# Ledger of designs, part 50: peptides against a protein of PDB entry 6PSE

Target 1, 78 residues: chain A of PDB entry 6PSE
Amino acid sequence: PSEEEEYARLVMEAQPEWLRAEVKRLSHELAETTREKIQAAEYGLAVLEEKHQLKLQFEELEVDYEAIRSEMEQLKEA

## One batch from the design tools (peptide; aimed at target 1 I38 E42 L45 L48)

Design b2_p30_8_s3 (made by RFdiffusion4, then SolubleMPNN; from b2_p30_8, 13 letters changed)
Fold by OpenDDE base, seed 2:
Structure b2_p30_8_s3 (fold): chain B 78 residues (1-78), chain C 78 residues (1-78), chain A 30 residues (1-30)
Amino acid sequence: as target 1 above (78 residues)
Amino acid sequence: as target 1 above (78 residues)
Amino acid sequence: SRDEELRRFFEELIREGRRRLAELEARLAE
């Protein structure tokens, strides 16, 4: 039998006290997993913001670069 | 009574059939939450990689900009 | 945009996650 089938059988044959303990166990795992999910999302959001700030800086530098490039090109053509 | 107290009482007084259903529900929620956690992590990693690529481009542009700036400065001083 | 979609995605996970976490922790504290 698969682990899933074995677990399903265990749940079906379990006494109330075991089932209550299993509810508690699953609640703990769910809480931890939920915390990890939140942390992952918070990190993702932070990196997204950092990327955005970097993009703004890049675009600013790009404008400045093109300005100087254009000025330099004009000087070389004269 | 608080919601948590009501839930605790429910779990304590519940029949095995309800408890089995609760185990199933929590297991399902755990699976979904785990999937969401993984997805958040994957997206966060993707954004991080994009930020890294952008940073490399930014640094390359900085080098090019400084080269032109320096050349321009030399021309202006002459 | 894709980034806005990601932002909404992350924000939703945080919001609903925090709510659910609080519920679970309250239960587990009993």
Scores: peptide ipSAE 0.740, ipTM 0.913, DockQ to the pose 0.895
OpenDDE base, seeds 1, 3, 4, 5: peptide ipSAE 0.740, 0.740, 0.740, 0.740; ipTM 0.912, 0.912, 0.913, 0.912

Design b2_p30_8_s4 (made by RFdiffusion4, then SolubleMPNN; from b2_p30_8, 13 letters changed)
Fold by OpenDDE base, seed 2:
Order: structure tokens, then C-alpha cells, then sequence
Structure b2_p30_8_s4 (fold): chain B 78 residues (1-78), chain C 78 residues (1-78), chain A 30 residues (1-30)
């Protein structure tokens, strides 16, 4: 049988004491995993904000660059 | 009693059928939470890569900008 | 936009996660 089938059998045949321990174990694991997903999401949000700030800086520099490029081009054409 | 105390009592006094259902519920929630964690991590990594590419573009533009700025400055000083 | 969707996704995970984590930690503290 698969591990999943074996686990299912264990749950079905388990005594209340084991089941209560399993509820506690799963609750701990769920808490840990929940903490990790929060951290992953917080990190993702932070990086997203950093990318946004960088994008704004890039767009500003692009405007300045095009202004100077245009001025330089006009000077070279004269 | 607090909700926590009520839950603790419920777990302690619950019949095996309820406990098995709770194990199943927690297992399902753990699986979903794990999936969300992984997805958040994957999205975060993708955003990080996008930010990195944007940074490279920004640095390249900055080099080009400084070159033109310097040339323009020299022309204005003459 | 994709970024707006990602922001909403991350914010949802944080909000729901924090709520659920608090519940779980409270139970586990018993």
C-alpha cells in the first residue's frame, strides 16, 4: 500500500490518544507552514515595492537621457 | 471560557470520529497552506529576477547617460 | 496589471496567514 493508504489506515485504527497527538502535531506543522507562507509573501511584497521604486528611477533617468540626447543631436546637426 | 479553552476541551472530550475528521481537516489545510507558500516563493523569485533585469538595464542606461552628460559638459565649458 | 495581482495575492496571504497563525498559536499555548 502507498504511504497515504497506510496513513489513512493508521488514522482509522488509531486510539483517541494518538489522534489527539496527531491533531497537535498537525497544528504545529500548520503553524510553521503558515509562518513560512507569511514570510514568503512579505518578502515578495517587499521585492515588488523595490522593483517599483527602481522602475520609477529608471523612467526618470530615461527622460533625462532623452533630453540630453536630443540636445546633443541638435548640436551635432548644426 | 476562551475559544482556545473551548477548543482544548473539545479535543480532549471528542469522540474518535470527530478527531479523525479534525485530522483530515488539518491535513487538508496544511496541504493548501503549503501550496500557497510555494506559490508565494515562486512569485517572489520571479519578481526578484525582474528587478535584477531592470537593475541591469538601469546601470547600462546610467553609463550611457554619464557619457553624454560628460560630453555635453565639456562642450559647455568650451 | 500582473503586479497589482501579485500585490493583492501577497497581501491576502499575509492578512489571512497572520489571523490563522494567531489562532493556531493561541491553541498551541494551552
Amino acid sequence: as target 1 above (78 residues)
Amino acid sequence: as target 1 above (78 residues)
Amino acid sequence: SRDAELRAFFERLIREGRRRLAELEARLAE
Scores: peptide ipSAE 0.751, ipTM 0.916, DockQ to the pose 0.900
OpenDDE base, seeds 1, 3, 4, 5: peptide ipSAE 0.751, 0.751, 0.751, 0.751; ipTM 0.915, 0.915, 0.916, 0.915

